# Designs tried in a protein design run: peptides against a protein of PDB entry 5K2M. Part 147

Target 1, 273 residues: chain A of PDB entry 5K2M
Amino acid sequence: MRIGITYTVLRREEMAIKERAGEFGEVVMLHEDDLLFPGNYDLDVVIIRNVSHFKALYTARLFESEGIPTVNSSRLIFEAGDKLFATLRLAGKVPVPEWKAALSEGGALRVPDSLGYPLVSKPVFGSWGRLLAKVNDRDSLEAVLEHRKWMKNPLYGIHYFQEFVEKPGRDIRSYVIGGEFVGAIYRYSNHWITNTARGGKAEPCSDPEVEELSVKAWEAFGEGALAIDIFESEKGLLVNEVNPNMEFKNAARVTGADMAGKLVEYAVEVAKT

## One batch from the design tools (peptide; made by RFdiffusion4, then SolubleMPNN)

Design b2_p22_5_s3
Fold by OpenDDE base, seed 4:
Structure b2_p22_5_s3 (fold): chain B 273 residues (1-273), chain A 22 residues (1-22)
Amino acid sequence: as target 1 above (273 residues)
Amino acid sequence: SSLEELLKQLDEDYEEQEELEK
């Protein structure tokens, strides 16, 4: 078994994945600078750990073009890594926050007619709560839309909005790999954007409802390894988003779950299929 | 440290953003 691992930065997750992968076969670390296609790669599977969503997506697709399966697949990365596309999958299976999408400023200006204020503006791509905006009123909406016009990436012209969900000072991040629930954590934050990276505390989450919902959320995609962000709302649990390029160092630490091992095991299974 | 981790993430975020904007 030859396991490739693509990476941009050797993080704790990549180190853990490398270590665990070594137990299953030969590990080939592939820095982003090493990736040239077509490349005649001799690998049975590639674990995609590129930081950039788009680089991860294209890397996966490029390996797939060489006949090498990837974890995650380019399909999954594409559908799960885009907040709007992910919402489209999730909305048919699990409760999600109310959302609207608009493809023009004129359309976006009508979003409050449906969602009301406050609402959350999200880019369809990006991580760590980047460019999330709580939009409290018309003036704020106009400002966000104006700023988006001057952003270089045309994807910023895709206007995705959610209702603002009041959370109990925390959210839930769960992990499902190959359809198996691996673990979940609470992420505590005093900010409306919960992220452990921003100094939030993590605690283990042991809730059967979270587990069930997480698996159902994964089933909306039907493959791969996903981190699932869940809100505790007055309406109950809501699946906010999924991440096909999961960070898990905090979750692994807090839960004791071998997330790296589970990911590698799944990759090995994918290689054998 | 939590600060180093934050700085690293900010750097990663920045790099990703810069790459997406090119």
Scores: peptide ipSAE 0.013, ipTM 0.498, DockQ to the pose 0.125; fails the geometry check
Fold by OpenDDE base, seed 5:
Structure b2_p22_5_s3 (fold): chain B 273 residues (1-273), chain A 22 residues (1-22)
Amino acid sequence: as target 1 above (273 residues)
Amino acid sequence: SSLEELLKQLDEDYEEQEELEK
């Protein structure tokens, strides 16, 4: 078994994946600078750990073009890594926050007629709560839309909005790999954007309802390794988003779950299929 | 840790740079 691992930065997750992969076979670490296509890669599977969503997507697709399966697949990265595309998958299977998409400023200005205020403006791509805006009124909406006009990436012209969900000072992040629930954590924050990297405390989440919902959310995509962000709301649990490039250091530490091992085991399974 | 914060910042900067290069 020859296992490739693509990466941008050697984080704790990549080190853990490398260590566990070594138990199953030969490990080939592939920094982004090492990648050139078409290539002659002798690998049975590649674990994709590129930081950039788009680099991860293209890297996965390029290996797939060489007949090498990837974890995650380019399909999964594409569908799960876009908030709107992920919502489209999720909305048919699990409860999600109310949302609207608009393709013009004129359309976006009508979103409050349906969702009301406050609402949340999100880019369809990006991580760590970047460019999230709580829009409390018309003036704020106009400001967000004006700023989007001057952003270079055309994807900022895709206007994605959600209802503002009042959270109990925390959210839930769960992990499902190969259809198996691996673990979940609470992420505490006094800010409406919950991010453990902004000094939030993480605690284990042991809730059968979270486990069931997480598996159902994974089934909306049907493959791979996903982190799942869940909100606790007055309406019950809502699946907010999924991440096909999961960070799991904090979750592994808090839960004791062998997330790196589970990911490698799944990659080995994919290689044998 | 300070290293974790630095790595996260580097990751954020890298993603932002990639978004700007599109």
Scores: peptide ipSAE 0.013, ipTM 0.496, DockQ to the pose 0.090; fails the geometry check
Fold by OpenDDE base, seed 1:
Structure b2_p22_5_s3 (fold): chain B 273 residues (1-273), chain A 22 residues (1-22)
Amino acid sequence: as target 1 above (273 residues)
Amino acid sequence: SSLEELLKQLDEDYEEQEELEK
């Protein structure tokens, strides 16, 4: 078994994946600078750990074009890594926050007619709560939309909105790999954006409802390794988003779960199919 | 730890820069 690992930066996660992969076969670390296509790669599977969503997507697709399966697949990265596309998969399978998408400023200005205020404006791509805006009123909505006009990436012209969900000072991040629940954590924050990256406390989450919902959320995609962000709301648990390029260092530390090992095990299974 | 926070900030900054360069 030859396992490739693509990466941008050798983080704790990539080090753990490398270490665990070494128990299953030969490990080939592939920095982004090492990637050239078409190539003559002798690999049974590639674990995609590029930091950039788009680099991860294209890297996965390029390996797949050479007959090498990837974890995650380019399909999964594409669908799960876009908040709107992910919502489309999740919606109807699991409870999600109420959402609207608009393709113009004029359309976006009508979103409050259905969602009301406050609402959350999100880019369809991006991580760590970047460019998330709590929009409390019309003036704030107009300001956000005005700023989007000056952004260079045309994807910022895709307007994705959610209802604002009142959270109990925390959210949940769970991990499902190959359809198996691996673990979950609470992420505490006094800010409406909960991210352990921003200095939030993490604690283990042991809730059977979270486990069940997480698996169902994964089943909406049907493959791969996903981190799943879940809100505790007055309406119950809501699946906010999924991440096909998950960070898990904090979750692994807090839960003791071998997330790197589970990812490698899944990759080995994918290689055998 | 302060180091974990720093590394996290660096990762966030790096990803932010990469997304801005897209």
Scores: peptide ipSAE 0.014, ipTM 0.496, DockQ to the pose 0.091; fails the geometry check
Fold by OpenDDE base, seed 3:
Structure b2_p22_5_s3 (fold): chain B 273 residues (1-273), chain A 22 residues (1-22)
Amino acid sequence: as target 1 above (273 residues)
Amino acid sequence: SSLEELLKQLDEDYEEQEELEK
């Protein structure tokens, strides 16, 4: 078996994936600079580890066009990597924060009539809490909308809003690969945007409700490897978003779960189908 | 392109994040 691994930066995750993939066959590391299409690649499966959502999406689709399956698939990256498209999948299966989408400024100005204040403005794409805004009032909403008009990417004109969820100074990140729950962590932060990147402590999460909810969230998509962000709210657990390009260094360290091994095992299964 | 600039910014943000986790 020949396993490709595409990457932008050789992180701890990519090193771990490479090491585990070597137990199953020949490993071909493919930096973004090495990728030219059509390329007649001799690979049984490709693990997509590009940092950029769009680079990951196009890389997956390009390999698929040559008859090579990818983990994750371009379909999954497309649907899970867009916050609005992900919400559309999740909302039919699991509890999610209340949300509204608007396609114009005039529509966006009516969102508080349904969600109230405070609300959260999110771009449909992007990672690490970029351009998240807590909107407390009308003046703040107008300011966010005005700034969006001057952003060059047309996707910033897609207005996605959620209710503001009060969290207990932490959130949950879980991992589901091929429909199997692999592990979960608590991410502690003093900021309303919880991210371990901002110096937050991570601790193991051993909650059967989190495990069940995480599997159900994965089933909304039905394939691949997903990191799932869950909020602890007054009304119970809410699935906030999913990530088809998961970081797992901290989760693997804290839980001891073999995230890289599980990802490779799933890729090998995909290659055999 | 605006997309290429966005992609570069995403890569830079990730590198900074890795440094902060150390």
Scores: peptide ipSAE 0.008, ipTM 0.496, DockQ to the pose 0.084; fails the geometry check

Design b2_p22_5_s4
Fold by OpenDDE base, seed 2:
Structure b2_p22_5_s4 (fold): chain B 273 residues (1-273), chain A 22 residues (1-22)
Amino acid sequence: as target 1 above (273 residues)
Amino acid sequence: SSLEELLKQLDEDYEEQQKLES
């Protein structure tokens, strides 16, 4: 078996994946600079670890066009890596924060009529809490919308809003690979955006409700490897978002879960299908 | 370059995320 691993930066995760993949066959590391299509690659499966959502998406689709399956698939990356598209999948299966989408400034200005304040404005793409805004009032909403007009990427014109969820100083990140719950952690932060917390702590999360909800959230997509962000709210557990390009180094360390191994095992299964 | 700046920002964001999950 020949296992490709695409990457932008060789992180601890990519090193762990490479090491575990070596137990199943020949490993071919493919930096973004190595990728040229069509390339007639001799690979049985490719594990996608590109940092950029769009590069990951296109890389997956390009390998698929050559008949090589990917983990994650371009379909999953597309559906899960867009916050709005992910919400559309999740909302039918699991509790999610209340949300609205608007396709114009005029539409966006009416969002508070339905959801009230405070709101969270999110870009449909991006990671680590970038360009998240807590919108407490009309003036803040107008400011966010004005700033969006000056952003060059037209995707910033897609206005995605959630209700602001009061969290108990933490959120949950769980991991589901091939439909199997692998592990979960609590991520502690005093800031409403947990992803930007420097010096936060992570603790193992062993909660059957989290496990069940995580699997259900994964089932909304039905394939691949996902990190799942879950909020503890007054209304119960809410699935906030999913990530098809999961970071898991510290989660693996904290939980002891073999996330790299589970990912490789799943990729091997995909290769055999 | 704009790409180098983007990569630097991504690296910084990644480091922050690692600290959160540690």
Scores: peptide ipSAE 0.008, ipTM 0.451, DockQ to the pose 0.057
Fold by OpenDDE base, seed 4:
Structure b2_p22_5_s4 (fold): chain B 273 residues (1-273), chain A 22 residues (1-22)
Amino acid sequence: as target 1 above (273 residues)
Amino acid sequence: SSLEELLKQLDEDYEEQQKLES
């Protein structure tokens, strides 16, 4: 078996995936500079680890066009990596924060009529809480909308809003690979944007409700490897978002789960299908 | 310090982001 691994930066995750993949076959590391299509790739499966959502999406689709399956698939990356498209999938299966989407400034200005204040403005794409805004009032909403007009990417004209969820100083990140719950962590932060990348402490999360909800959230997509972000709210557990290009170094360290191994095992299963 | 660790992580994330945006 020949396993490709595409990457932008060789992170701890990519190193772990490479190491585990070596136990199953020949590993071909493919930096973004090595990717040229159409190509003559002799690979049974490709693990997509490009950091950019769009580069990951297009890389997956390009390999699929060569008849090579990918983990994650371009379909999954497309649906899960877009916050709005992910919400559309999730909302039919699991509790999610209340949300609204608007395609114009005029539509966006009416969002508070439904959701009230405070709101969270999210771009439909992007990672690490970039361009997340807590919108407390009309003036803040107008400011966010004004700034969006000057952004170069037309996708910033897609206005996605969510209710502001009060969290107990933490959120939950769980991992589901091939429908199997692999593990979960609490991410602690004093900021309303909880992210371990911002120096937050991670602790193991052992909660059967989290496990059940995580699997159900994965079932909304029905394939691949997902990190699932869950909020503890007054309404109970809410699935906030999913990540088809998951970081797991902290979760693997804290839980002891072999997330890289599970990802590789799933990729091997995909290759055999 | 927790701040130094935070700043280091932010720098790492920023560098990764810059590489992605280039």
Scores: peptide ipSAE 0.007, ipTM 0.469, DockQ to the pose 0.156
Fold by OpenDDE base, seed 3:
Structure b2_p22_5_s4 (fold): chain B 273 residues (1-273), chain A 22 residues (1-22)
Amino acid sequence: as target 1 above (273 residues)
Amino acid sequence: SSLEELLKQLDEDYEEQQKLES
């Protein structure tokens, strides 16, 4: 078994994946600078750990074009890594925050007629709460839309909105790999954008409802390794988004779950299919 | 390109996040 691992930065996650992969076969670390295509790669599977969504997507597709399966697949990265496409999958299987999409400013200005205020404006791509805006009124909506007109990437012209969900000062991040629930954590924050990077405390989440919902959310995609962001709301649990390029350092530390091992085991299974 | 600039910014944001988590 020859296992490739693509990466941008050697993080704790990549080190853990490398170590666990070494138990199953030969490990080939592939920095982004090492990747040229077409290439003659002698690999049975590639674990995709590129930081950039787009680099991860194209890397996966390039290996697949050479007959090498990837974890995650380019299909999964594409569908799960876009917030709108992910919502389309999730909405048919699990509770999600109410949402609207508009393809023009004129359409976007009508979104409050359905969702009311406050709203959350999100780009369809990006991480770490980048360009999330809480929109409390018409003036704020107009300002967000005006700024989007001057953004160079045409994807910023795809207007995605959610209802604002009141959270109890925390959110949930769960992990499902190959359809198996691996673990979950609470992420605490005093800000409406909950992220562990902002100095938030992480604690283990042991909730059977979270486990069941997480598996159902994964089943909306039907493959791969996903981190799942869940909100606790007055309406119950809501699946906010999924991440096909999961960070798990904090979750592994807090829960003691062997997330790197589970990811490698799944990659080995994919290689054998 | 606008995409390359975005990718660089994502990498920078990740590095900053790692510093904050340390």
Scores: peptide ipSAE 0.013, ipTM 0.472, DockQ to the pose 0.085; fails the geometry check
Fold by OpenDDE base, seed 1:
Structure b2_p22_5_s4 (fold): chain B 273 residues (1-273), chain A 22 residues (1-22)
Amino acid sequence: as target 1 above (273 residues)
Amino acid sequence: SSLEELLKQLDEDYEEQQKLES
């Protein structure tokens, strides 16, 4: 078994994946600078750990074009890594926050007619709550839309909105790999954005309802390794988003779950199919 | 405290990620 690992930076996650992969076969570390296509890669599977969503997507697709399966697949990265596309998958299987998509400013200005205020504006791509805006009123909506006009990436012209979900000062991040629930954490924050990367406390989450919902959310995609963000709401648990390029350092530390090992095990299974 | 150290690590991780996504 020859396992490739593509990466931008050797984080704790990549080091853990490398270490665990070494137990299953030969490990080939592939920095982004090493990736040229077409190439003669002698690999049975590639674990995609590029930091950039788009670099991860294209890297996966390039390996797949050479007959090498990837974890995650380019399909999964594409569908799960876009908040709108992910919502389209999730909404058919699990409870999600109410959402609207608009393709113009004029359309976006009508979103409150359906969702009301407050609402949350999200870019369809990006990490760590970047460019999330709580929109409390019309003036705030107009301001967000005005700013989007000046952003260079045309994807900022895709307007994705959710209802604002009142959370109990925390959210849940769970991990499902190959359909198996691996673990979950609470992320605490005094801010409505509860991402641990912004200095939030993490604690283990042991809730059978979270586990069941997480697996169902994964089943909406049907493959790969996903981090799943879940809100505790007055309506019950809501699946907010998924991440096909998961960080798990904090979750692994807090839960003691061998997330790197589970990822490698899944990659080995993918290589054998 | 262990929490302060954790928070510091999270801030470092955030800053690192911001640099990587730039």
Scores: peptide ipSAE 0.007, ipTM 0.460, DockQ to the pose 0.082

Design b2_p22_7_s1 (from b2_p22_7, 16 letters changed)
Fold by OpenDDE base, seed 1:
Structure b2_p22_7_s1 (fold): chain B 273 residues (1-273), chain A 22 residues (1-22)
Amino acid sequence: as target 1 above (273 residues)
Amino acid sequence: DKEEEEKAEKEAEEIVLKEFLE
């Protein structure tokens, strides 16, 4: 078994994956600078750990074009890594926050007619709660939309909105790999945006409802390794988003779960399929 | 080790931020 690991930066997660992969086979570390296509890669599977969503997507697709399966697949990275596409998968299977998408400013201005205020404006791509805006009123909506006009990336013209969910000062991040629930954490924050990467505290989450919902959320995609963000709301648990480029250092530390090992095990299974 | 980890995290954050700014 030859396991490739693509990476941009050797973070704690990549180090852990490398270490665990070494127990299952020969490990080939592939920095982004090493990636040229078409190439002659002698690999049974590639674990995709590129930092950039787009680089991860293209890297996965390029290996797949050479007959080498990836974890995650380019399909999964594409669908799960886009908040709108992820919502489209999730909404048919699990409870999600109420949402609207608009393709123009004029459309976006009508979103409150359906969802009311407050709203959350989200870019369809990106990580760590960047460019999230709580939109409390019309003036704030107009301001967000005005700023979007000046942004270069055309994806900022895709307007994704959710209802604002009142959370109990925390959210949940769970991990499902190959359909198996691996673990979950609470992320605490005094801000409406909860993220442990931004200095939030993490605690273990042991809730059977979270476990069940997390697996169902994973089943909406049907493959790969996903981090799943869940809100505790007055309506019950809501699946907010998923992440195909999961960070798990905090979750692994807090839960003691071998997330890196589970990822490698799944990659080995994929290689054997 | 900790300093190297922190450096790696910062580099990753910068990459993601750049992707937003492009």
Scores: peptide ipSAE 0.378, ipTM 0.885, DockQ to the pose 0.890
Fold by OpenDDE base, seed 3:
Structure b2_p22_7_s1 (fold): chain B 273 residues (1-273), chain A 22 residues (1-22)
Amino acid sequence: as target 1 above (273 residues)
Amino acid sequence: DKEEEEKAEKEAEEIVLKEFLE
């Protein structure tokens, strides 16, 4: 068994994955600078750990073009890494925040007719709660739309909105790998945008409802390793988003779950199919 | 080891931020 690991930066997660992969076979670390295609890669599977969503997507697709399976697959990275595409998968299987998508400013201005205020404007791509805007009124909506109009990336012209969900000062991040629930944490924050990267406390989450919902959310995609962001709302649990390029150092530390080992085990299973 | 880990985390954050700014 030869296991490739693509990476941009050697973080704690990549070190843990490398260490665990060594127990299953030969490990080939592949920095982004080492990747040239077409290549002659002698690998049974590649674990994708590129930091950039787009680089991860293209790296996965390039290995697949050479007949080498990846974890995650380019399909999963594409669908799960886009908030709108992820919502389209999730909405048929699990509760999600109410959402609207518009393809023009004129369409976006009608979103409050359905969602009301407050609402949240989100880019369809990106991570760590960047460029999220809480929109409380018409003036704020017009301001957000005006700013989006001047952004160079055409994806900013895809207007994705959610209802604003009141949270109890925390959210939930769960992990599902190969259809198995691996663990979950609470992420505490005093800000409406909860993220452990912003200095929030993490605590273990042991809730059977979270486990069941997390597995159902994974089943909407049907493959790979996903981090799942869940809100606790007055309506119950809502799946907000998924991440096909998960960070898990905090979750592993807090829960004691072997996230890296589970990821490698799944990659080995993928290589054998 | 800890210092190298912190450096790697900062570098990863910068890459993600740059992807948003483009």
Scores: peptide ipSAE 0.377, ipTM 0.885, DockQ to the pose 0.813
Fold by OpenDDE base, seed 4:
Structure b2_p22_7_s1 (fold): chain B 273 residues (1-273), chain A 22 residues (1-22)
Amino acid sequence: as target 1 above (273 residues)
Amino acid sequence: DKEEEEKAEKEAEEIVLKEFLE
């Protein structure tokens, strides 16, 4: 078994994956600078750990073109890594925050007619709560739309909105790998954007409803390793988003779950199919 | 090394931020 691991930066997750992968076979670390296609890669599977969503997506697709399966697959990275495409998958299987998408300013201005205020404006791509805006009124909506016109990336012209969900000062991040629930944490924050990257406290989450919902959310995609962000709302649990390039250092530390090992085990199983 | 880990995390954050700003 030869396991490739693509990476941009050697983080704690990549180190843990490398270490665990070494127990299953030969490990080939592939920095982004090492990636040239078409190439003669002798690998049974590649674990994709590129930091950039787009680089991860293209890396996965490029290896797949060489007949080498990836974890995650380019399909999963594409669908799960885009907030709108992820919502399209999730909405058919699990409760999600109410959402609207518009393809023009004129369409976006009508979103409050359906969802009301407050809203959350999200870019369809990116991570760590970047460019999220709480839109409380018409003036704020117009400001967000105006700023989007000046952004260079055409994807900023895709207007994705959710209802604002009041959370109990925390959210839930769960992990499902190969359809198996691995663990979950509470992430505490006093800000409406909950992110552990900003030094938020993490605690173990042991809730059977979270476990069941997390597996169902994973089943909406049907493959791979996903981190799943869940809100505790007045309406119950809502699946907010998923991440196909998950960070898990805090979750692994807090839960004691061998997330790196589970990821490698799944990659090995993918290699055997 | 915690310092190296923190450096790697900051570098990753910068990469993601750059993807947004481009």
Scores: peptide ipSAE 0.376, ipTM 0.886, DockQ to the pose 0.859
Fold by OpenDDE base, seed 2:
Structure b2_p22_7_s1 (fold): chain B 273 residues (1-273), chain A 22 residues (1-22)
Amino acid sequence: as target 1 above (273 residues)
Amino acid sequence: DKEEEEKAEKEAEEIVLKEFLE
């Protein structure tokens, strides 16, 4: 078994994955600078850990073009890594925050007619709660839309909105790998944007409803390793988003779950199929 | 080890920032 691991930065997660992968076979660390295609790589599977969503997506697709399966697959990275595409998968399977998508400023200005205020404006790509805007009124909506016109990336012209969900000062991050629930944490924040990487407290979450919902959310995609963001709302649990390039150092520390091991085990399974 | 981890995290953050700015 030859296991590739693509990476941009050697983080704690990549170190843990490397260590665990060594128990299953030969490990080939592939920094982004090492990647050249076509490359005729002799690998049975590749674990994708590129930091950039787009680099991860293209890396996965390039390995797949050489007949090498990836974890996650380019399909999963594409669908799960885009907030709108992820919502499209999730909405038919699990409760999600109410959402609207608009393809123009004129369309976006009509979103409140359906969802009201407050809204959350999200870019369809990106991580760590960046470029999220709480839109409380018309003036704020116009400001967000005006600012987006000056952004260079055409993807900012895709206007994705959610209802603002009142959370109990926390949200839930769960992890499902190969259809198995691995663990979950509460992430505490006094801000409406919760991110443990920014100094938020994390605690173990042991809730059967979270476990069930997390597995169902994973089943909407049907493959791979996903981190799942869940909100505790007045309406019950809502799946906010998923991440196909998950950070898990905090969750592993807090829960004691061997997330790196589970990821490697799944990659080995994928290699054998 | 902790300092190296912090450096790696900052580098990752910069990459994500760049992706948003482009």
Scores: peptide ipSAE 0.375, ipTM 0.886, DockQ to the pose 0.911; fails the geometry check

